# Ledger of designs, part 106: peptides against a protein of PDB entry 4HTP

Target 1, 231 residues: chain A of PDB entry 4HTP
Amino acid sequence: SQTVASHVPFADLCSTLERIQKSKGRAEKIRHFREFLDSWRKFHDALHKNHKDVTDSFYPAMRLILPQLERERMAYGIKETMLAKLYIELLNLPRDGKDALKLLNYRTPTGTHGDAGDFAMIAYFVLKPRCLQKGSLTIQQVNDLLDSIASNNSAKRKDLIKKSLLQLITQSSALEQKWLIRMIIKDLKLGVSQQTIFSVFHNDAAELHNVTTDLEKVCRQLHDPSVGLSD

## One batch from the design tools (peptide; made by RFdiffusion4, then SolubleMPNN)

Design b2_p18_6_s2 (from b2_p18_6, 8 letters changed)
Fold by OpenDDE base, seed 4:
Structure b2_p18_6_s2 (fold): chain B 231 residues (1-231), chain A 18 residues (1-18)
Amino acid sequence: as target 1 above (231 residues)
Amino acid sequence: MTPEQERFEKLIKELEEK
């Protein structure tokens, strides 16, 4: 079955997240999220115009926006150190070089950007001059690859984990990778709460999630903002 | 419109043309 996520570039989600992060006020952050969500819903309605019973929803995006609520896929088994080593290898960075050391010692402040402790930001600056300007992955493809990583982690297939990671990395811009890293590490640093995200999505979303702890169910049941939980 | 919104609109248009 066709999904909205199969048509939406991952880059578009990342650019939206970037706008949210850069926005100072809550209202502005909310606006950016709402604009993306509204566009998604509009496209959903067009895509599924003749199909009443679809399972498609905002879930593919929501699970990337709220990765700490992920319950469908298991743990990735990926930490910053692993990513650092992978990038050093992939980019052929000198091990004793400045960039390699930045990645490995990401918790140590490098006097220039104040990004201490944020591996994704450090990676971004290393990647920016070295990576694609524009990625090619859809949201669905990103989720498929993340599913693969989680599955292979469970199966202890490190080689296949690396393969999927490389596919993600090689098909993503530096900006997309910054956000991808944050999704994997489960810390987006958007500056908005989970409650805010849910409230923008649907008035009943937080309540339904509190009861079910099922993000996919929340997204499906409350896909229409005008239809309440009690309807 | 944002670039993302424009792309969504393009996708919708493409659906309508099929």
Scores: peptide ipSAE 0.628, ipTM 0.945, DockQ to the pose 0.906
Fold by OpenDDE base, seed 5:
Structure b2_p18_6_s2 (fold): chain B 231 residues (1-231), chain A 18 residues (1-18)
Amino acid sequence: as target 1 above (231 residues)
Amino acid sequence: MTPEQERFEKLIKELEEK
């Protein structure tokens, strides 16, 4: 069946997240999220105009925005050190070179950017001059690849994990990879709380999530902002 | 409109033209 996520570029989610992160005030952060969500819902209505009772929802995006609430996908088994080594290999970085050392020692302040401890930002600056300017992945494709990583981690298939990671990396811009890393590590650093995200999504979202702990159910049941939990 | 909003509108328009 058709999904909104199969049509929305992952880059567009990342650009939205970047705007949210760069915004100084809560109101501005909320505005950026609301604009993306409203566009998503509008497209959903158009896509499913002649189809009632669809299971499609904002869930594919929400699970990337709130990755710490993910319950469907198993653990990735990926840490910063693994990603560092992968990038060094993929980019053919000298092991004793500046960029390789930055990736491996991302917790230590090494430069003027003040990005110590933020692996995703360190990776971004290393990747920016070396990767494609425009990514090609949809939100659905990103989720499919992440599903593959999780399943292969469970199956202890390191070769297939690497394959999926390479697909993600080679088809993503530096900015997209920055956010992808944060999604995998489950720390987006948006500057807005989970409660704020839920409140913007639906008035009853926080309550339903507190009861069910099921992000997909929250997104499906509360897809329409005008229809409450008690309706 | 943001570039993302414009792309959403384009997607909707494409659906309506089918």
Scores: peptide ipSAE 0.630, ipTM 0.946, DockQ to the pose 0.919
Fold by OpenDDE base, seed 2:
Structure b2_p18_6_s2 (fold): chain B 231 residues (1-231), chain A 18 residues (1-18)
Amino acid sequence: as target 1 above (231 residues)
Amino acid sequence: MTPEQERFEKLIKELEEK
């Protein structure tokens, strides 16, 4: 079946998240999220114009925006140290070189950027001169690869985990990888609360999530902002 | 409009043309 996520570039989500993060005020952060969401809903309506009772929703994007609320896929089993080692290998970085040491010692202040403890930002600067300028993955493809990683982690298939990670990395820009890392580590640092994200999505979203703890159900049942829970 | 919004609009137009 056709999904909105199969048509939306992952890069567009990342650019939106980047704008949200860089925005200083809550109102501006909300505006950027709302603009993306409204565009998504509009496209959904067009895509499913002649189809009733579709299961498609904002869920593919929402689960990446609120990765801490992920309940469908199992744990990735990926930490910063693993990613550091992978990047060193993939980029053929000298192990005793500056960039390799930055990745491995990401918690240590590196002086100028003040990005100590933020592995994704450190990775971004290492990747920026080395990666594609534009990625090619859709949101659905990213989720498929993340599903694969989680499944293979559960099955203890490390080689297949690496394969999926390599696909994500090689088909993503430095900016996309920054956000992908944050999604995997489950810390986006958007500067906006979960409650705010839900409130922008739908007035009843926080309530429904508090009861069900099911992010997909929230996205599906409250897809239309004009239709409430009691409707 | 943001570049993302423009791309969404393009996607919608493409659907309407089919």
Scores: peptide ipSAE 0.630, ipTM 0.946, DockQ to the pose 0.916
Fold by OpenDDE base, seed 3:
Structure b2_p18_6_s2 (fold): chain B 231 residues (1-231), chain A 18 residues (1-18)
Amino acid sequence: as target 1 above (231 residues)
Amino acid sequence: MTPEQERFEKLIKELEEK
């Protein structure tokens, strides 16, 4: 496929997000995001060197980094309780066991690591000893599966939703699933604002988004950091 | 260089070799 997202492992986005989250200072968080973005743009230029007027952009990654701004994909219809039940089933966890109870009661403090209220972190620790060490999905494939989930939610096809979720889960590491959960729930907890993400992406990104509310348009029109809105 | 950056560079190199 002729998209950057079809070549970039989802794991690489997740590891970048993990670095951003773990960084204490704003400047360090920004650096990690900028490095990923710069690499993406460099590869884009190489991939599309002989093709003019491509529609490919950072959008496939940006919509996962800022999932609360998603407007193309409809609602997933997925909440923490649904994911908890799915994991209990998939991992064959005893219902009265500690891990099942941790997932179901993720909001209640258990005294371990202070992760109460963060379902993704609770899931991570349950998954880490039980799932793949390395995922195999690209960013494009993740988005395709998420599109399928949203479409099937609209169509009320619960069986197909489960199928796509299982594909995501079985082809992802614990770390990748932590971030995938946060993308689905639409709370990444990166410690940087939306404004900061936009400002790093392009000086005019926040303004264009405020007017259009179209994240794809923002990524496409402002793909080149040297070309502004008024150009 | 991060592992991600290295993979991007590898992808670019592969494109240049075609």
Scores: peptide ipSAE 0.626, ipTM 0.945, DockQ to the pose 0.917

Design b2_p18_6_s3 (from b2_p18_6, 6 letters changed)
Fold by OpenDDE base, seed 4:
Structure b2_p18_6_s3 (fold): chain B 231 residues (1-231), chain A 18 residues (1-18)
Amino acid sequence: as target 1 above (231 residues)
Amino acid sequence: MTEEQLNFEKKIKELEES
């Protein structure tokens, strides 16, 4: 079945997340998230106009925005060191070069940017001059690849993990990869709380999540902001 | 409007025209 996520570029989510991160005030952060969500819901209504009882929801996006609440996927088994090595290999970076060392020693403050400890930001600056300007992946495709990574990690198929990672990397801009890394590491650094995200999504979202711990159920049952849990 | 909003609107329009 067609999903909203199959039509939404991953780049659009990343651009939204970038705006949220760059916004200083809570209200502005909320506005950017709300605008994306409202657009998503509007498109959902158009896409499913003639279809009742669809299971499609904001879940594909929400699980990327709140990756720490992911319960469907098993662990990726991916750490910063693995990604660093992969990027060094893929980009053919000199091992003793400045960029390779930045990736490997991402926790050490190097330079004026103050991005110490944020591997995704370090990676972004290395990738920016070397990667595509615009990615080609949809949110659905990103989730499919992440599902593959988790499944193959469980199956101890390292070669297939690498394959899926390469697909993600080669079809993503530097900005998209920054956010993808943060999604994998489960730290988006948006500057808004989980509770704020839920409150913007639906008034009852936090409560339902606290009871069910099921992000998909939250997104599906509370898809309509006007329909509450008691309805 | 943001680029994302424009993208959504374009896709909605495409659905309405099909």
Scores: peptide ipSAE 0.501, ipTM 0.929, DockQ to the pose 0.919
Fold by OpenDDE base, seed 2:
Structure b2_p18_6_s3 (fold): chain B 231 residues (1-231), chain A 18 residues (1-18)
Amino acid sequence: as target 1 above (231 residues)
Amino acid sequence: MTEEQLNFEKKIKELEES
């Protein structure tokens, strides 16, 4: 079945997240998220115009925006050190070079950007001059690859994990990889609370999530902002 | 309008024309 996520570029989500992060005020952050969500819902209505009772929802995006709440997908088993080593290998960075050392020692400030402790930002600056300017992955494809990583981690298939990671990396821009890393590490640093994200999505979302702990159920049952939990 | 909004609108238009 067709999904909204199969049509939405991952780049579009990342650009939205970037705007949210760069915004200083809560109201501006909310506006950027709301605009993306409203566009998603409008496209959903158009895509599913002739189909009632579809299972499609905002869940594919929501699980990337709130990765700490992921319960369907098993653990990735990926840490910053693994990603650092992978990037050094993939980009053929000299091990004793400045960029390799930045990735490995991401907790120590070595540059002027003050990004100490933020591996994703350090990776971004290393990747920016070395990768594609625009990625080709949809939100669905990103989720499929992340599912593969989690499944292969559970099965202890390290080579297949690497394969899926390489596919993600080679088909993503530096900005997309920055956000992908943050999704995998489960820290987006948006400056907006989980409660705020839920409140913008639906007035009853926080309550339903508190009861069910099921993010997909929240997204499906509260897909229509005009239909409450009690209706 | 953001590029993302334009992308959504373009895709909606494509669906409506099909």
Scores: peptide ipSAE 0.500, ipTM 0.928, DockQ to the pose 0.927
Fold by OpenDDE base, seed 5:
Structure b2_p18_6_s3 (fold): chain B 231 residues (1-231), chain A 18 residues (1-18)
Amino acid sequence: as target 1 above (231 residues)
Amino acid sequence: MTEEQLNFEKKIKELEES
């Protein structure tokens, strides 16, 4: 069956997340998230106009926005060091060069940007002059590739993990890769709490998640903001 | 409107015209 996620560019999610991160006030952060969510719901209604009782929901996006709540996908087995080595190889960076050293020593303040400890930001600046300006992946495709990585990690297939990572990297802009890295590491640094995200999504979302710990169920059961748990 | 909102609107329009 068709899903909203198969039609939404991953770039659009990343741009939304970037706006949320850059916004200083809670109200502005909430506005950006709400606008994306409302657009998603409107598209869902159009896509599924003649189909009742679909299982499609905001879950494909929500699991990327709240990756620390992921319970369906197995562990990636990916750390910053692995990504650093992969980028050095892929970009053919000199091992003793400034960019390679920035990636490998991301915890050490080496620059004026104050990005020490944030591997995703360091990677972004290295990637920006070297990668595509616009990515081609949908949210569905990103999730499929992440599923592949997790599955292959479980199966100890390092070659296939690398293949999926390369596909993600080569089809993504620097900005998309920044957010993808944060999704994999499970730290988005949005400046909004999980509670705030749930509250914007649905009034009963936090309660349902506290009981079920199932993010997909939360997204599916509370897809309509006008229909509560007691209804 | 954001670029993302415009993208959604275009996709909705495409669905309605199909």
Scores: peptide ipSAE 0.502, ipTM 0.928, DockQ to the pose 0.921
Fold by OpenDDE base, seed 3:
Structure b2_p18_6_s3 (fold): chain B 231 residues (1-231), chain A 18 residues (1-18)
Amino acid sequence: as target 1 above (231 residues)
Amino acid sequence: MTEEQLNFEKKIKELEES
């Protein structure tokens, strides 16, 4: 079945998130999120013009924006240390080299940039001169690969986890990987609250989520901003 | 208009022309 997520580049989501993070004011952060959401809904209406009863929603994007609310996927089993080791191997970084040490000791402020403790930012600077300038993955493909990682973690298939991670990494820019890391670790550092994200999505979103704790249900039932919970 | 907005508009146009 056709989904909006199968047509939206992951790069476009990452660019939106980057703008939100860089914006200083709450109003600007909200504007950037709203513009992306409005574009998504407009495309949804065009894509599904002849099909009124679809299950497609903003859920594929929302679960990446609010990864701490993910309930469908099992745990990835991935930590910063695992990613550091993977990048050192994949990029053939000298183990005693500056970049390898930055990744392994990401909590220690060794850099001139105030990025101490933010593994994703440290990884970004290491990756920027070494990775693709533009990724090729859609939001759907990213979610499929993340589903694979979670499933294989539950099955203790470490080799298949590595395979899916390599697909994500090799098909992503440094900026996309920065955000992907934050999605996996479940900390986007957007500077806006969960409540703000829900309020922009739909007036009743926070209430429905508080009752159901089901992010997909929130996105499906409240897909139309003009249709409320009481309707 | 952002690049992602342009991408969405392009895709919508492609759907309307198909």
Scores: peptide ipSAE 0.508, ipTM 0.930, DockQ to the pose 0.928; fails the geometry check

Design b2_p18_6_s4 (from b2_p18_6, 10 letters changed)
Fold by OpenDDE base, seed 4:
Structure b2_p18_6_s4 (fold): chain B 231 residues (1-231), chain A 18 residues (1-18)
Amino acid sequence: as target 1 above (231 residues)
Amino acid sequence: MTEFQKRFQELIEELEKA
């Protein structure tokens, strides 16, 4: 079945997240999220105009925005150190070079950027001059690859994990990779709470999630902002 | 409109043409 996520570039989600992160006020952060969500819902309505009973929802995006609430896929088994080593290898960075050391020692303040402890930001600056300007992945493709990583981690297939990671990396811009890393590490640093995200999505979302702990169910049942949980 | 909003609109238009 066709999904909204199969049509939406991952870049569009990342650009939205970037806007949210850069926004100083809660209201502005909310606006950016709402704009993306509204666009998604409009496209959903168009895509599924003749199909009332669809399982498609905002879930593919929501699970990337709230990765700490992920319950469907298992742990990735990926830490910053692994990513650092992978990037050093992939980019053929000198092991004793400045960029390699930045990645490996990401917790140590380096230079003027003040990004100490944020591996994704450090990676971004290393990647920016070295990778694609625009990615080619859809949200669905990103989720498929992340599912593969989690599955292969469970199966202890490190080679296949690396393969999927390489697919993600080689088809993503530096900005997209920054956000992808944050999704994998499960820390987006958006400056907006889970409660706020849910409240923008649907008034009953937080309540339903508290009861079910099922993010997909929340997204499906509360897809229409005008239809409440009690309806 | 944002760039992504334009893209979403284009996607909708493509659906309407099919």
Scores: peptide ipSAE 0.439, ipTM 0.917, DockQ to the pose 0.902
Fold by OpenDDE base, seed 2:
Structure b2_p18_6_s4 (fold): chain B 231 residues (1-231), chain A 18 residues (1-18)
Amino acid sequence: as target 1 above (231 residues)
Amino acid sequence: MTEFQKRFQELIEELEKA
């Protein structure tokens, strides 16, 4: 079945997240998230105009925005050191070069940017001059690849994990990869709380999540902002 | 309207024409 996520570029989610992160005030951060969500819902209504009781929801996006709440997908088994080594290999970076050392020693400040300890930001600056300006992946495709990584991690298939990571990397811009890394590591650093994200999504979202701990159920049951838990 | 909103609007319009 057709899903909203199969039509929405991953780049659009990443640009929204970037705007949220750069915004200083809570109200502005909320505005950017709300604009994305409202557009998603409007697209959902158009896509499913002639279909009632679809299972499609905001879940494909929400699980990337709140990756720490992921329960359907198993652990990736990916750390910053693994990604650093992969990038060094893929980009053919000299191992003793500045960029390789930045990736490997991401916790040590190198002086130019206050990005110490943020691997995703360090990776971004290394990737920016070397990667595509525009990615080609949809949100659905990103989730499919992440599912593959988790499944192969469970199966201890390291070669297939690498294959899926390479697909993600080669089809993504530097900005998209920054956010992808943060999704995998499960730390987006948006500057907004989980509670705020839920409150914008639906008034009852936080309550339902507290009870069920199931992000998909939250997104599916509360996909209509006008329909509450008591309805 | 943001560039993002414009893209979504275009996608919606394409669906409505199909």
Scores: peptide ipSAE 0.237, ipTM 0.850, DockQ to the pose 0.835
Fold by OpenDDE base, seed 1:
Structure b2_p18_6_s4 (fold): chain B 231 residues (1-231), chain A 18 residues (1-18)
Amino acid sequence: as target 1 above (231 residues)
Amino acid sequence: MTEFQKRFQELIEELEKA
């Protein structure tokens, strides 16, 4: 069946996350998230106008926004050091060069940006002059590739993990890769709490998640902001 | 209107024309 996630570019989620991160005030951060969510819900209603009892929900996006709450997908087995080595190889960076050393020594402050310890930001600046300006992946495609990575990690198929990672990287802009890295590492640095995200999504979302620990159930059961748990 | 909002609007309009 068709899903909203199959139509929404991953770039649109990333641009929203970028706006949230750059916003200084809580209210502005909330506004950016709400605008994306409202657009998603409107499109959902249009897409499923003639279909009742669909299982489609905000879950494909929510699991990327709150990756620390992921329970369906197993561990990726990917750390910053692995990604650093992959980028050095993929971009054919000199091993003793400045950019390779930045990726490998991401915890050490280098330069004026003050991004020490944030691997995704360091990767972004290395990638920006070297990668596509616009990505081609939908949110569904990103989740499919992440599912493949997790599955292959469980099966100890390192070659297939690399293949899926390369597909993600080669079809993504530098900005999209920054956020993809943060999703994989499970640290988005948005400046808003999990509770805030849930509260904007639905008044009962935090409560339902506390009981079920099932993010998909939360997104499905509380898809309509006007229908509560007691309804 | 944000760029993504424009895209969402376009997607909705395409669905309504079909």
Scores: peptide ipSAE 0.427, ipTM 0.916, DockQ to the pose 0.931
Fold by OpenDDE base, seed 3:
Structure b2_p18_6_s4 (fold): chain B 231 residues (1-231), chain A 18 residues (1-18)
Amino acid sequence: as target 1 above (231 residues)
Amino acid sequence: MTEFQKRFQELIEELEKA
């Protein structure tokens, strides 16, 4: 089925998130998010011009931006230590080498760039000289792979989890992997609150989410910023 | 217009031509 998410490169979401993170002021952070959202809505209108009552919404992106609110997808069962070991294996890093040790000891200050404790940033610098410069995945494909990981975690199929992770990794740039890691670990470090994200999305979004705890319902029911809960 | 916005505009234009 044709969804907006099936047309939007994951790289574009990551670029937006990177801009938000690098922005110092709340207003600038909001601007970057709003620009992405507005573009998404415009594309939605064009894509679904001849179709009424579509279920397509901002949900595929929103669940990656607010991964801590994910309720449809079960736990990934993935932690930083697992990812570290996977990268060491995949990149054939010497176990006693500096890069392997950086990944394994990401919590320990190494004196470089103040990135201690942020595994995604440590991984980024290790990956940057070793991986693709441009990824090829859409937002839909990323979500499909994440769904696979969660499902296989529930089924205790470690081999299939690894397969999906490898597909994500091998088709993503270092920057995209940085953000993917943060999505999996559920900490984006954007410097903007959940409330702010909801407020930009729709005036009634926070209220509806507080009642339903259903992020998809929030995105679908409040897709149009001009239509409120009481309408 | 940002590069992102340009890409989305291109996608819309491609959709309208199909």
Scores: peptide ipSAE 0.272, ipTM 0.862, DockQ to the pose 0.809

